# Peptides against a protein of PDB entry 8BZL: the designs that were tried, part 42

Target 1, 228 residues: chain A of PDB entry 8BZL
Amino acid sequence: SYDRAITVFSPDGHLFQVEYAQEAVKKGSTAVGVRGRDIVVLGVEKKSVAKLQDERTVRKICALDDNVCMAFAGLTADARIVINRARVECQSHRLTVEDPVTVEYITRYIASLKQRYTQSNGRRPFGISALIVGFDFDGTPRLYQTDPSGTYHAWKANAIGRGAKSVREFLEKNYTDEAIETDDLTIKLVIKALLEVVQSGGKNIELAVMRRDQSLKILNPEEIEKYV
Target 2, 242 residues: chain B of PDB entry 8BZL
Amino acid sequence: SRRYDSRTTIFSPEGRLYQVEYAMEAIGHAGTCLGILANDGVLLAAERRNIHKLLDEVFFSEKIYKLNEDMACSVAGITSDANVLTNELRLIAQRYLLQYQEPIPCEQLVTALCDIKQAYTQFGGKRPFGVSLLYIGWDKHYGFQLYQSDPSGNYGGWKATCIGNNSAAAVSMLKQDYKEGEMTLKSALALAIKVLNKTMDVSKLSAEKVEIATLTRENGKTVIRVLKQKEVEQLIKKHEEE

## One batch from the design tools (peptide; aimed at target 2 R16 E21 N154)

Design b1_p15_4 (made by RFdiffusion4)
Pose (drawn by RFdiffusion4):
Structure b1_p15_4 (pose): chain A 225 residues (1-47, 50-199, 201-228), chain B 238 residues (1-200, 205-242), chain P 15 residues (1-15); non-standard residues A62 YCM
Amino acid sequence: SYDRAITVFSPDGHLFQVEYAQEAVKKGSTAVGVRGRDIVVLGVEKKAKLQDERTVRKICALDDNVCMAFAGLTADARIVINRARVECQSHRLTVEDPVTVEYITRYIASLKQRYTQSNGRRPFGISALIVGFDFDGTPRLYQTDPSGTYHAWKANAIGRGAKSVREFLEKNYTDEAIETDDLTIKLVIKALLEVVQGGKNIELAVMRRDQSLKILNPEEIEKYV
Amino acid sequence: SRRYDSRTTIFSPEGRLYQVEYAMEAIGHAGTCLGILANDGVLLAAERRNIHKLLDEVFFSEKIYKLNEDMACSVAGITSDANVLTNELRLIAQRYLLQYQEPIPCEQLVTALCDIKQAYTQFGGKRPFGVSLLYIGWDKHYGFQLYQSDPSGNYGGWKATCIGNNSAAAVSMLKQDYKEGEMTLKSALALAIKVLNKTMLSAEKVEIATLTRENGKTVIRVLKQKEVEQLIKKHEEE
Amino acid sequence: AAAEEAEARAAALFS
């Protein structure tokens, strides 16, 4: 089989294929995640008439208690999502507990890291925001990128214009903003309206403590706008 | 040998996949192919690129392929690649029926093939398939459905879409004329002739298939030349 | 026009 080293070091210690994978992420639609007190919210920018909206969603459930949003190559994302879904079930089988948000994040990150050091393969061209709750009810938000690095965040953005949205969230992520569920959802819509020039072209989802993923209707989003 | 390896599965500096983009270029030079969803069925309209006089026409169709009892598809791009992929679609549909004893839902069949296409872009060092497919079908979950896939493995559901030559012009005509939720098969057939009239008119130059439900059973039929010639006459009056 | 087509093909990866 094909064994060519695709990801290699360059002078100055750069891994060019990873950096190029990060450029693919920037070409993706904006995704925003905010961790609230008892709620986590994900929002994504949408690119069209005659298209079925159900089929092209950027927010997916990995397990009953974990879901994710992504930016970048949508085909690579389907592969990573299905790999994570299989791992969530393997964990329930072996430990008899649902996966912690951190566990499945570590798994997705290590999968991505393996694709930066394996022969015959290019890196995954996606970043992911992963949200959910732990056993003790603690809300979580993690980010993964193509290098395999992962971190926890109070709030974050990935994809096109992520730098601008991040700078908005830095100034606006306060206790008042995450005091209630309505204000937590509102902060995500405001963060997206910063780069979407829009309001009717946004998808949003909410996850509450042990209540599973709820995707908001267009009519419910129109009320906030 | 590293010297002769064209490296088909790498990123460009901008995060682009050049072989995928070049494959999409090949599809844009293929015969026009469009699909329209309606309340009582789904249809595929295709430009025949085999319009030579000395051709025999031995099959019931040239560009429209039955995948299983409830599904059909059409292709744009490299014909040989399309043969490989359509044979694989039939195998996936049969593997699902064997396992679950029920027909494969349409989206599950599209996802399964797209995973194969995505793998060719990430590893193996091979050129990708130069094929875009339109899928039409019916399942107990979502009823009548239309899907499109491209060489990278991306797919989406559509009420109407077009692939191949002059597809951008065709998508424009569909946005203007398609009445969302009010389309019947007869009106969708009229719109298909209208769209092919601009982007290309003769019955020998076109191929039309319809998918409908009759007595709880799916019917996939290629329209005879007589029915197509009558549809072409009905439009010229407009 | 050719540039616009190339950009459209590139954008399709992310849709």

Design b1_p15_4_s1 (made by RFdiffusion4, then SolubleMPNN; from b1_p15_4, 10 letters changed)
Fold by OpenDDE base, seed 4:
Structure b1_p15_4_s1 (fold): chain B 228 residues (1-228), chain C 242 residues (1-242), chain A 15 residues (1-15)
Amino acid sequence: as target 1 above (228 residues)
Amino acid sequence: as target 2 above (242 residues)
Amino acid sequence: DAEARRKANAERLFE
């Protein structure tokens, strides 16, 4: 059966395990990324954190380096592996090249890693998509998406996970130069986009902001409510 | 749809990993393990199911394992898998200590094992570990800590949680009775007994059927102690009087 | 319900 083989093409040219990994991504919490003029913003749907769970261990947005952060949708354990490999590569790049990675470089690295896991009979694909945002050394904000196949593209705005379709439709209608004219408007756009699929307002949203020459900032619920 | 049940490293058309899910289901039939974080300590309470008269009583703890001087864990699931994983935890902790001349941070030990678990869900020719773990520990970074991990390699930190049989009901009870910021180790012990009494499939809770370990700090050192049967009996008695 | 539990377990993989 072609659908059971990890690396075998179907007669019609499909890699079923890659497609099924993409279905796994759709089961993940929704993540959204938006590139502003001088800001990049990531937002993630917070599933109701169990009352007794430690919030510090439930981060959906993580730093890969000082200038790059990532949100993901799909299998959390798979994401951890990818994040760790990416972090190591970022540090290695700093040591060998003596400069931070570009957002495109680290995205390509992650994409290549994912691709290799689609071409080895002994490995299943990663069940994650990622939104990777940050700033290049020249101060240019970047947003990339990568999927289980190892493909990647640059975006102005995008979404992944269970509510991605609705969020993308919203962004397609509302992403304009005017809507991202300021940092605050960009943040507001992300929140509004997430509210298309998230109930109960700011309490169920994790939001991260990175400005030029600044570190990643995770907004607290009170800060998020100011934009609602 | 069931055709995907036979292979460990494949996605279903819906993006599910059935073998991981089935491993988690198997854990649901294992003995109950509880963890509770307090202000002054952390505890594990585990159901002891294997009470055989011919068992050598020298085993003070069947389900609770000391990992190093600062950490312990309890297991729910396949015993053989648990033995492999607990041994690996000990090795990781010792290698870290040797390399860095300091104890491994609690979360770092948990993540190291979780990466192993994850690998057994992604690489061909391997099956998921049929084990969930609760970890208790202390480190200088976060103080007292409680973690839970499952066959997928996912983990989380908790104030209180439960794995194994009737875990959902236990978690519900913990959510109801756990007082954030006011939990003492004494109150945590009482809560553990209360929850176990309601969730264990026994007519009467007895000290022989429960293992309890506490992790505290005394004079700047971590102390891991398995409660004696008499101490557990006293806790049960106190609960019955209330 | 065993199926409900499996579904809940499956969902936990994505959290």
Scores: peptide ipSAE 0.347, ipTM 0.797, DockQ to the pose 0.842
OpenDDE base, seeds 1, 2, 3, 5: peptide ipSAE 0.084, 0.075, 0.324, 0.275; ipTM 0.541, 0.521, 0.804, 0.692

Design b1_p15_4_s2 (made by RFdiffusion4, then SolubleMPNN; from b1_p15_4, 9 letters changed)
Fold by OpenDDE base, seed 4:
Structure b1_p15_4_s2 (fold): chain B 228 residues (1-228), chain C 242 residues (1-242), chain A 15 residues (1-15)
Amino acid sequence: as target 1 above (228 residues)
Amino acid sequence: as target 2 above (242 residues)
Amino acid sequence: SAEERRRERAERLFL
């Protein structure tokens, strides 16, 4: 059947394994990204960590480099592979080009990697979408999204995972220049967006903030509660 | 073309990897393995099912494998797959030691194997490994550690966990009885016996059916010790008296 | 149920 063929187009021109990989993304917890004026914010729905699990080993937000971080939704093991390759590329770029990657560059690299896994009969697609945020060397904040197909686009704000539709609808209504006027307002926007799909409030939200010329900061629960 | 597709782990219409899920289901029928992290050590406890009278006295643990001087693992699932993966773990650890002249960090060894496991879920002509592992170790970065990995190539750190038969019930019991910050290796051993006694599909827990290994630090060195049957008998006896 | 346990296991694969 065409649905089981990795690299075969359906009669109607669909790549079913790519579409099914997109369904895998929807099984992931929600992630949201927002580009502010001088800030980028990632917010994620915390999956309930098992009581005896070490929280250190459960990360939905990760740094790719000092100037780039990523949130993902979908298969955790697939994400680790993508993250590791992206990190290697970021370091390689620093060594060969003597500058950090642009957010677009590393996004394109990840997208190209994903695309290659859609065109080989010996590989299934990656079951992940990613929100990639950071700052270019010129201090411009950037937000990109990638999906299992290897498609990527720049965004002002976007969401991936289970609740992405509802979060996007919220962002479409509430993302204004006024709503991102300050860093604090931008953070509040992300929290409000996540609260559309997260029932237990601020306790089940993880937030990562990157400001211009600053390292990635993961907010603690107390800091998050100040914005709720 | 079709031959490779039929032998590749692919997504279902719902975005599921059924071959990975089926591998995980197969592990549910394997012997129980427990791991418990304590303040002063970490332990593995495993069900020994192959008690055949004609088996040469396995001088070595059937289900617990020493990986290097600082790490050990236990396995639940297909024995042949387990042998391949444990050998690979040893090779990875030795290559690292040779390259860097220091032991591989625990999490790095776990992730290296998990990347292999993941690859067997993504590349054509390969099936998922029908094995889950518990890893115990010590390193200078995080001290005593317990990890679990599954056929997907996912892993996590744990204070206490269980894989194999009746693992869900075991985990529930561990959640009830595990006291964070107060767990000694002695109390962890007692907890392991308690959980195994209730979760193993045996009428009576006996020392011949249980393998236990502890990992401790003595004089700045890691010590991995498999408990003698007499020691396990004493732990069982103590539990029966409570 | 066995089916519920399978669902729970499947969900553990995703973040």
Scores: peptide ipSAE 0.398, ipTM 0.822, DockQ to the pose 0.732
OpenDDE base, seeds 1, 2, 3, 5: peptide ipSAE 0.355, 0.053, 0.384, 0.249; ipTM 0.767, 0.540, 0.793, 0.694; seed 5 fails the geometry check

Design b1_p15_4_s3 (made by RFdiffusion4, then SolubleMPNN; from b1_p15_4, 9 letters changed)
Fold by OpenDDE base, seed 2:
Structure b1_p15_4_s3 (fold): chain B 228 residues (1-228), chain C 242 residues (1-242), chain A 15 residues (1-15)
Amino acid sequence: as target 1 above (228 residues)
Amino acid sequence: as target 2 above (242 residues)
Amino acid sequence: SEEARREARAERLFE
């Protein structure tokens, strides 16, 4: 029967397809998120873009709404599906509730979507983790992480992808109130964290910054080099 | 290892989707398709393998399909899968036109199909499409465009790229010879012939074995033209003389 | 190598 449950429990209680999806995430390039006082920062390792590839079509950081952005690690095609559904939900929320989504709300929506794909007989899990950052309507900066299982948590700082372990270890040591006292220091912290796993310095890093009451800004390489 | 090979698209212990990878491998056995973006146009060049004397209708294009007035694609992989996907592309484009009273932007059409492809990698009881596509098009947003998509539902924009047999070698040659910012359609055509001559598993390149389509803008309209055999012969001859 | 090509293709699936 082709309709057999794809994600099933092992005798020892493991969901292998979920665990294997987590391994897929580890094959993705590193992404890092940091919550500052009045800023949220996403940093990603730039995959070496093929010489003849259009860089415009290679995006690891995307906006979900005006107040929310997301970075992911794992299967790119899977990510696109999640992003599209999240965007639709953000717009739907604006229409029905007449307010933008909170970062928690949209995170929960994404998490629920992922969870359903772990329990449906005819679906495999999404092979992505995501860092979701933004501002709530009250101006509070937020950072959330989701994984293939549909689990989500709020973080001060976190990382996903291939170099996530090293980056997290760095953040655990260096994330202090002093280190995020200013926007510039927060950005610097993200860059330093990524440099733990990125070989060629600032040229291989993409940074996105969202400040209170401001739109998502992607920093150019020159701007990044100022922090190095 | 074999347990993951015979079932629906599932993750391996290492986090790989082997069925998608195998679909991509199958495409490697298909005829070569090239796409090259120029300043004044974009082209597709494809290997024609099925030249059978008993074919009643000489299809002018076996591998290049017009999608709408502003877009065309070439396919590498399973023919039946390609037919389904190309038909779907046409339907999507038509539905968009009817709904919005304007042509669908190139990237939106590509992404719409890619979402379908992705679904076939995630939903049970389905196998991935064994097809990669090159898309050429023009829209008011980005002008001339070239895209590539694969069985995973992944896509990217390209200045030049190749799918099918010997695609890696072709891409390497394109990287060497493609002149960014200086590529004319004429030079792109010459480059296409050069690359095909080296990548096709033929003793001698002939016009009967090559399909070429160009997309240009004339008087504010998109023109998609399949080159005549004589035109292709001239291109080949010119290459042989250099 | 053919294996290297397979690995490279696999890597393209991930970002």
Scores: peptide ipSAE 0.353, ipTM 0.809, DockQ to the pose 0.726
OpenDDE base, seeds 1, 3, 4, 5: peptide ipSAE 0.323, 0.315, 0.314, 0.182; ipTM 0.791, 0.777, 0.821, 0.678; seed 5 fails the geometry check

Design b1_p15_4_s4 (made by RFdiffusion4, then SolubleMPNN; from b1_p15_4, 9 letters changed)
Fold by OpenDDE base, seed 4:
Structure b1_p15_4_s4 (fold): chain B 228 residues (1-228), chain C 242 residues (1-242), chain A 15 residues (1-15)
Amino acid sequence: as target 1 above (228 residues)
Amino acid sequence: as target 2 above (242 residues)
Amino acid sequence: MREEERRRRAERLFL
């Protein structure tokens, strides 16, 4: 059956394993990314950690380099593979080119990696989408999204995971130049967007903020509550 | 739900990896293994199902494997798969030691194996490993640690957890009785016996059916010790008196 | 019960 073939097009031109990998992404908790003027913000729905689980080992947001971070939705183990390869590439780029990667460069690298896993008979697609944010060396904030197919696009704002549709609809209505005029307003926009799908307020949200020439900052719950 | 069990590395229409889920189901039929993190140590307790009466060699540990001087693991699932993975863990740890002249950090060893597990879920011609592992260890970065990994290549750190048969019930009991910040190794051992007594598919808990290993620090060195049968008997007796 | 446990296990694979 065409639905079980990894690298075979259906008569209608579908790659079912890629489409099904996109369904795997929808099983992940929601992540949202917003590009502000001088800030990039990632917000994620905090999955309920088991009572006895160490929260340190449950991360939906990770740094790829000092100037780039990523949130993902989908298969956790798949994400780790992508993250590790991306980190290696970021370091390799620094060594060979003597500059940090651009956000586009590393996104393209990840996208190319994903695409290769859609075209090899010996590999299934990655079951993850990613929001990749950061700053280029020139100080330009960037947001990219990539999916299991290996496609990628630049965004002003986007969302992935189970609540992505609702969050995107919210962002389409509420993302304006006025709404991102300040860093605080940008953060507030992300929180409001997540609250469309997150039932219990600030306690179930994780926020990562990267400002120009600053390191990634994960906001604590008290900091998040100030924006609610 | 359609069982997509004919191919090992495909998504279902719903985005599920059924072969990974089936591997996890197989682990559910394996003997119970639990881990508990304490302030002064960490332990593994495992059900010993196969009393090989005809085995000449006194196997001190059926399910608990020493990985290096600072780490041990316990396994639930397919024995042959477990042997392959535990050997790989030892090799990874040794290679790291040779390369860096220091012991591999606990989480790095776990992650390295999890990357292998993940690969067996993504590459064609491979099946998922039918094994979950509990890891105990100590390193200079995080001190005493307990990890769990599954056939997907996912892992997590835990204060207490259980894999194998009746693991859900065991985890529920651990959630009820585990006191965060106040857990001593002594209390952890008592808790382990309590949980095993209720979750093992045996009429009566006996020392011959339980393996327990502790990992402690003594004089700046890690000590991994498998409890003697007599020590386990004492723990069981104490539990029966309570 | 078994199906619910299977669902819970499956959900643990995703973040």
Scores: peptide ipSAE 0.414, ipTM 0.823, DockQ to the pose 0.740
OpenDDE base, seeds 1, 2, 3, 5: peptide ipSAE 0.365, 0.057, 0.401, 0.261; ipTM 0.768, 0.543, 0.801, 0.695; seed 2 fails the geometry check

Design b1_p15_5 (made by RFdiffusion4)
Pose (drawn by RFdiffusion4):
Order: C-alpha cells, then structure tokens, then sequence
Structure b1_p15_5 (pose): chain A 225 residues (1-47, 50-199, 201-228), chain B 238 residues (1-200, 205-242), chain P 15 residues (1-15); non-standard residues A62 YCM
C-alpha cells in the first residue's frame, strides 16, 4: 500500500501539511460555542434556495450527552464524527458509563494527531467544538484542531472570521451574559451577527443537563433577531 | 519512487485539494444532467452525449442506472469511473437488505458511497473518481428524495439541482420557475424540457426517467421516444 | 485559475 511520508518537518520546525489543514478550517463557516451555567450552546453560519436544510447541518450528536460543531472540509468531518460515534459506544460497552466530554475530545484529538504522523495520509482539515455535561453535571466546551491539540474554553469560535468573533466574546463573556439560558443563546447569536452580514442564515442548537440535544426552529431564531 | 509520485492526496498552501478541483472541472465538461422533486415523484433528465447516427442503442438507458427497487441515479463525468461507483452502490444496497431485510434509506446509500470517495482524497495516493451523481428515490422515512454527490465525497439533498455542462445557467432557471411544494410530475417534466432547451432540441438528444409510487410499490420507468417527442411539442407552443 | 475557482465554489454548494 501507499507509504509516502506526507507530513514532514520543514526548515524552522514547521509541519506544512498541518498548517495547510488549518487554512482549510479558515475557509469553513463560522462556528461559535459558549459554555453557560447549566447550558451549552453551539451556533453555526450557513452558506441557498432549493436545498434541503436537514441534510447539510454542521451540528451533530456524538452520543446522548455529547455533541459537536465543526469548521473545514465537510467530508473529513463526517469521517471524524462517525469514528467518534463508534468510540462512544465502545466506551459504554467497556466501562458501562457514558463518555466524559474530555474523554471523547482526547480521542478525536489523538485521531487527528495520528494523521499528522502516519505514512500515506494527509491530516484532517477540520476543527471541532465539543460540548456536553459530565456525570457531576459540569458543563464543558472543548476545541480540537488538525494538529491534534485540544483545550477547554468558556467560549470560542472556529472557521472564517474566528479571530473577530473571539475578540467579541472576550469582551462580552461575563457572568451577566451567562446568567440565564436566554442570555446564553443571545450571546451566541450576537457573536455570529458580528461576522454574518444575515440573521436568517444561522443554525443553532442547545444542550441542557441530561436532556439531550435540541435544535432550534427558524421561527424560534426569528424571535431573538 | 518519490520522483514519479504526483502526490494526489495532499493539501495545497491554501488548504485546497487540487485533484478534487481538477475532477470537478472534468464534470463541468460532461453532459448536462438535472433532477427535480415533486409531490408525486422525482425525475432525472439527461443530455445524451451519444448522438452519433451509427450507434445501436442496445440498453434501456445510457446514463440512468437502477440501484435497487426504490432508487435510480444519473452521472456526470468519467463514464468508466461512474461504472465502478454504480456497481458499488448496488452492492451496498444489497448488503443492507441482507443485514436488515429492509431497503436501504436513500441518504444511507449516498453516505456510504461518499465515504469511499472521501477515502480516495485522504490516503492511497490514487486519483479520485471524476464523477458527480444525482440520486432519486423513495423511502419510508422521508418519501421522495433527490441527492447530489461530488468527487470530494460531499453530498446534499435538493428539491431541484443540475450537474455537468451549463449547470450554473440551469440552477438559475430552476430558482425562478420551481414552485416549492406545488410541483406535480407533469409540471416538473415541463420545467425539465424548458431548462434543457436553454442549456443545450430532439428526443434523440435527451433521456428522461421518472420515479413514482403505485400500490405501495416504487415504479422506475424511462420515458419512450413517443412520450418525449410529445413533451417537446407541448413546450414549443409556450 | 478562474475555472478551478468556479469548480471550488461548486464543491462548496454541498458543504
């Protein structure tokens, strides 16, 4: 089989294929995640008439208690999502507990890291925001990128214009903003309205303590706008 | 040998996949192919690129392929690649029926093939398939459906879409004329002739298939030349 | 370059 080293070091210690994978992420639609007190919220920018909206969604459930949003190559994302879904079931089988948000994040990050050091393969061209709750009810938000690095965040953004949205969230992520569920959803819509120039072209989802993923209707989003 | 390896599965500096983009260029030079969803069925309209006089026409169709009892598809791009992929679609549909004893839902069949196409872009060092497909079908979950896939493995559901030559012009005509939720098969057939009229008119130059439900059973039929010639006459009056 | 960009944009319609 094909064994060419695709990700290699360059002078100065750069891994060019990983950096190029990061560029693919920037070409993706904006995704925003906010961790609230008892709620986590994901929002994504949408790119069209005659298209079925159900089929092209950027917010997916990995397990009953874990879901994710992504930016970048949409085909690479389907592969990573299905790999994570299979791992969530393997964990329930072996440990008899649902996966922690950190566990599945570590798994997705290590999968991505393996694709930066394996022969015959290019890196995954996606970043992911991963949200959910732990056994003790603690809300979580993690980010993964193509290098395999992962971190926890109070709030974050990935994809096109992520730097601007991040700077908005830094100034606006306060206790007042995450005091209630309505204000937590509102902060995500405001963060997206910063780069979407829009309001009717946004998808949003909410996850509450042991209540599973709820995707908001367009009519419910129009009320906030 | 590293010297002769064209490295078909790497990123460009901008995060682009050049072989995928070049494959899409090949599809844009293929015969026009469009699909329209309606309340009582789904249709595929395709430009025949085999319009030579000395051709025999031995099959019931040239560009429209039955995948299983409830599904059909059409292709744009490299014909040989399309043969490999359509054979694989039939195999996936039969593997699902064997396992679950029920027909494969349409989206599950599209996702399964797209995973194969995505793998060719990430590893193996091979050129990708130069094929875009339109899928039409019916399942107990979502009823009548239309899907499109491209060489990278991306797919999406559509009420109407077009692939191949002059597809941008065709998508424009569909946005203007398609009445969302009010389309019947007869009106969708009229719109298909209208769209092919601009982007290309003769019955020998076009191929039309319809998918409908009759007595709880899916019917996939290629329209005879007589029915197509009558549809072309009915439009010229407009 | 233009043709490749158009092909890219067409891929994006399924994104």
Amino acid sequence: SYDRAITVFSPDGHLFQVEYAQEAVKKGSTAVGVRGRDIVVLGVEKKAKLQDERTVRKICALDDNVCMAFAGLTADARIVINRARVECQSHRLTVEDPVTVEYITRYIASLKQRYTQSNGRRPFGISALIVGFDFDGTPRLYQTDPSGTYHAWKANAIGRGAKSVREFLEKNYTDEAIETDDLTIKLVIKALLEVVQGGKNIELAVMRRDQSLKILNPEEIEKYV
Amino acid sequence: SRRYDSRTTIFSPEGRLYQVEYAMEAIGHAGTCLGILANDGVLLAAERRNIHKLLDEVFFSEKIYKLNEDMACSVAGITSDANVLTNELRLIAQRYLLQYQEPIPCEQLVTALCDIKQAYTQFGGKRPFGVSLLYIGWDKHYGFQLYQSDPSGNYGGWKATCIGNNSAAAVSMLKQDYKEGEMTLKSALALAIKVLNKTMLSAEKVEIATLTRENGKTVIRVLKQKEVEQLIKKHEEE
Amino acid sequence: STAREEAYEEIQTLA

Design b1_p15_5_s1 (made by RFdiffusion4, then SolubleMPNN; from b1_p15_5, 10 letters changed)
Fold by OpenDDE base, seed 3:
Structure b1_p15_5_s1 (fold): chain B 228 residues (1-228), chain C 242 residues (1-242), chain A 15 residues (1-15)
Amino acid sequence: as target 1 above (228 residues)
Amino acid sequence: as target 2 above (242 residues)
Amino acid sequence: SARLEEARRRLEQLE
């Protein structure tokens, strides 16, 4: 059946539903990504888990494949849809092409998916931005960002969510070759960046690291505190 | 803001989905449902509002639905929407069983429905389901589990939680009285009665107004049991004596 | 309404 177009151009050329979806992203918990020399790091603001809530079900960093992981800001339910689609594509690519996806490839896939939801009748945009990090098959670390519009770019470092502006300003000032010279320094940079907007140290931070030829590692609070 | 209230689920200028928020508000007017996780089981307790003498009692429960041999749920919100979603849960669980020859993991069933709920917030011509659900279950991966989902398609695991009328007060009481790591099913039942007694807008809590189901493991098999009215009466009596 | 505000708060916590 014909579904009414939801995302349409305004007279001044704006796609308001996309812009409003971006506002939903700004309400989301802050996420930060940093590309190091041989490491990629994702950090997310962890809202204090409500008493009696199972922490296991509160995750904002997830693996898309062995070589790719993703953090997001915005609507969690929307994110699940994107994550699931991306995971399927990663597996499909391995099966059909016989190689894992490049970080750029899977980012482009996600971006294309988002773009379709800005143009398809009867669909609203996804209310999420994503930071996608990982390693290409040649061992090159990558960081990409995508937003509700379906645009994507490669970054050295970036942030999304409610505290993104402050975090980005910090990164612009402090991201140097010296600051990412080692894995530990790179991790420290991410933590410091998040601490611009997150109170109470490691208890309110979820941190994930992926090193070359290694799987995604989620750091526990004790490990995070070592870098503070 | 009202411009976005009367249309299909779209973003407001502030990035809000008003139709989802309104669905959640509607659920706040529904009967109270509690879920409590214990060491040796998990339970659902639900307010029964539809007490009519002429009702044909040919159903498992008014508010509690068995989904499969290992899972049950309770609903708060629009009854017709609840019926659709509970039926879908059963279908998903059955299809999984047929495909994999094992029961669907609890969280997978929850997420499958949550994806459907999310879709009704994203696709045109659809409205959000005016339903929140509590899920109880057992699987070999995580043992006894309790989940909550809302109209947005968000979900989470809980030790104890509440949906529906006076849910905030109920959650506050649960936070106060829930003993982490020490909760037995017996103590959970007592806690459920205590909370319902305070949150239900009734002069006196009666067994006819409460449905309770427990999920336990016996001899390596999951047992889902709806408590008999007499059993609920005993729980209420015990509470009143304290 | 207080209920609407609570619903909003819950929604925001899940975002």
Scores: peptide ipSAE 0.024, ipTM 0.639, DockQ to the pose 0.637
OpenDDE base, seeds 1, 2, 4, 5: peptide ipSAE 0.020, 0.021, 0.032, 0.008; ipTM 0.549, 0.627, 0.771, 0.621; seeds 1, 4, 5 fail the geometry check

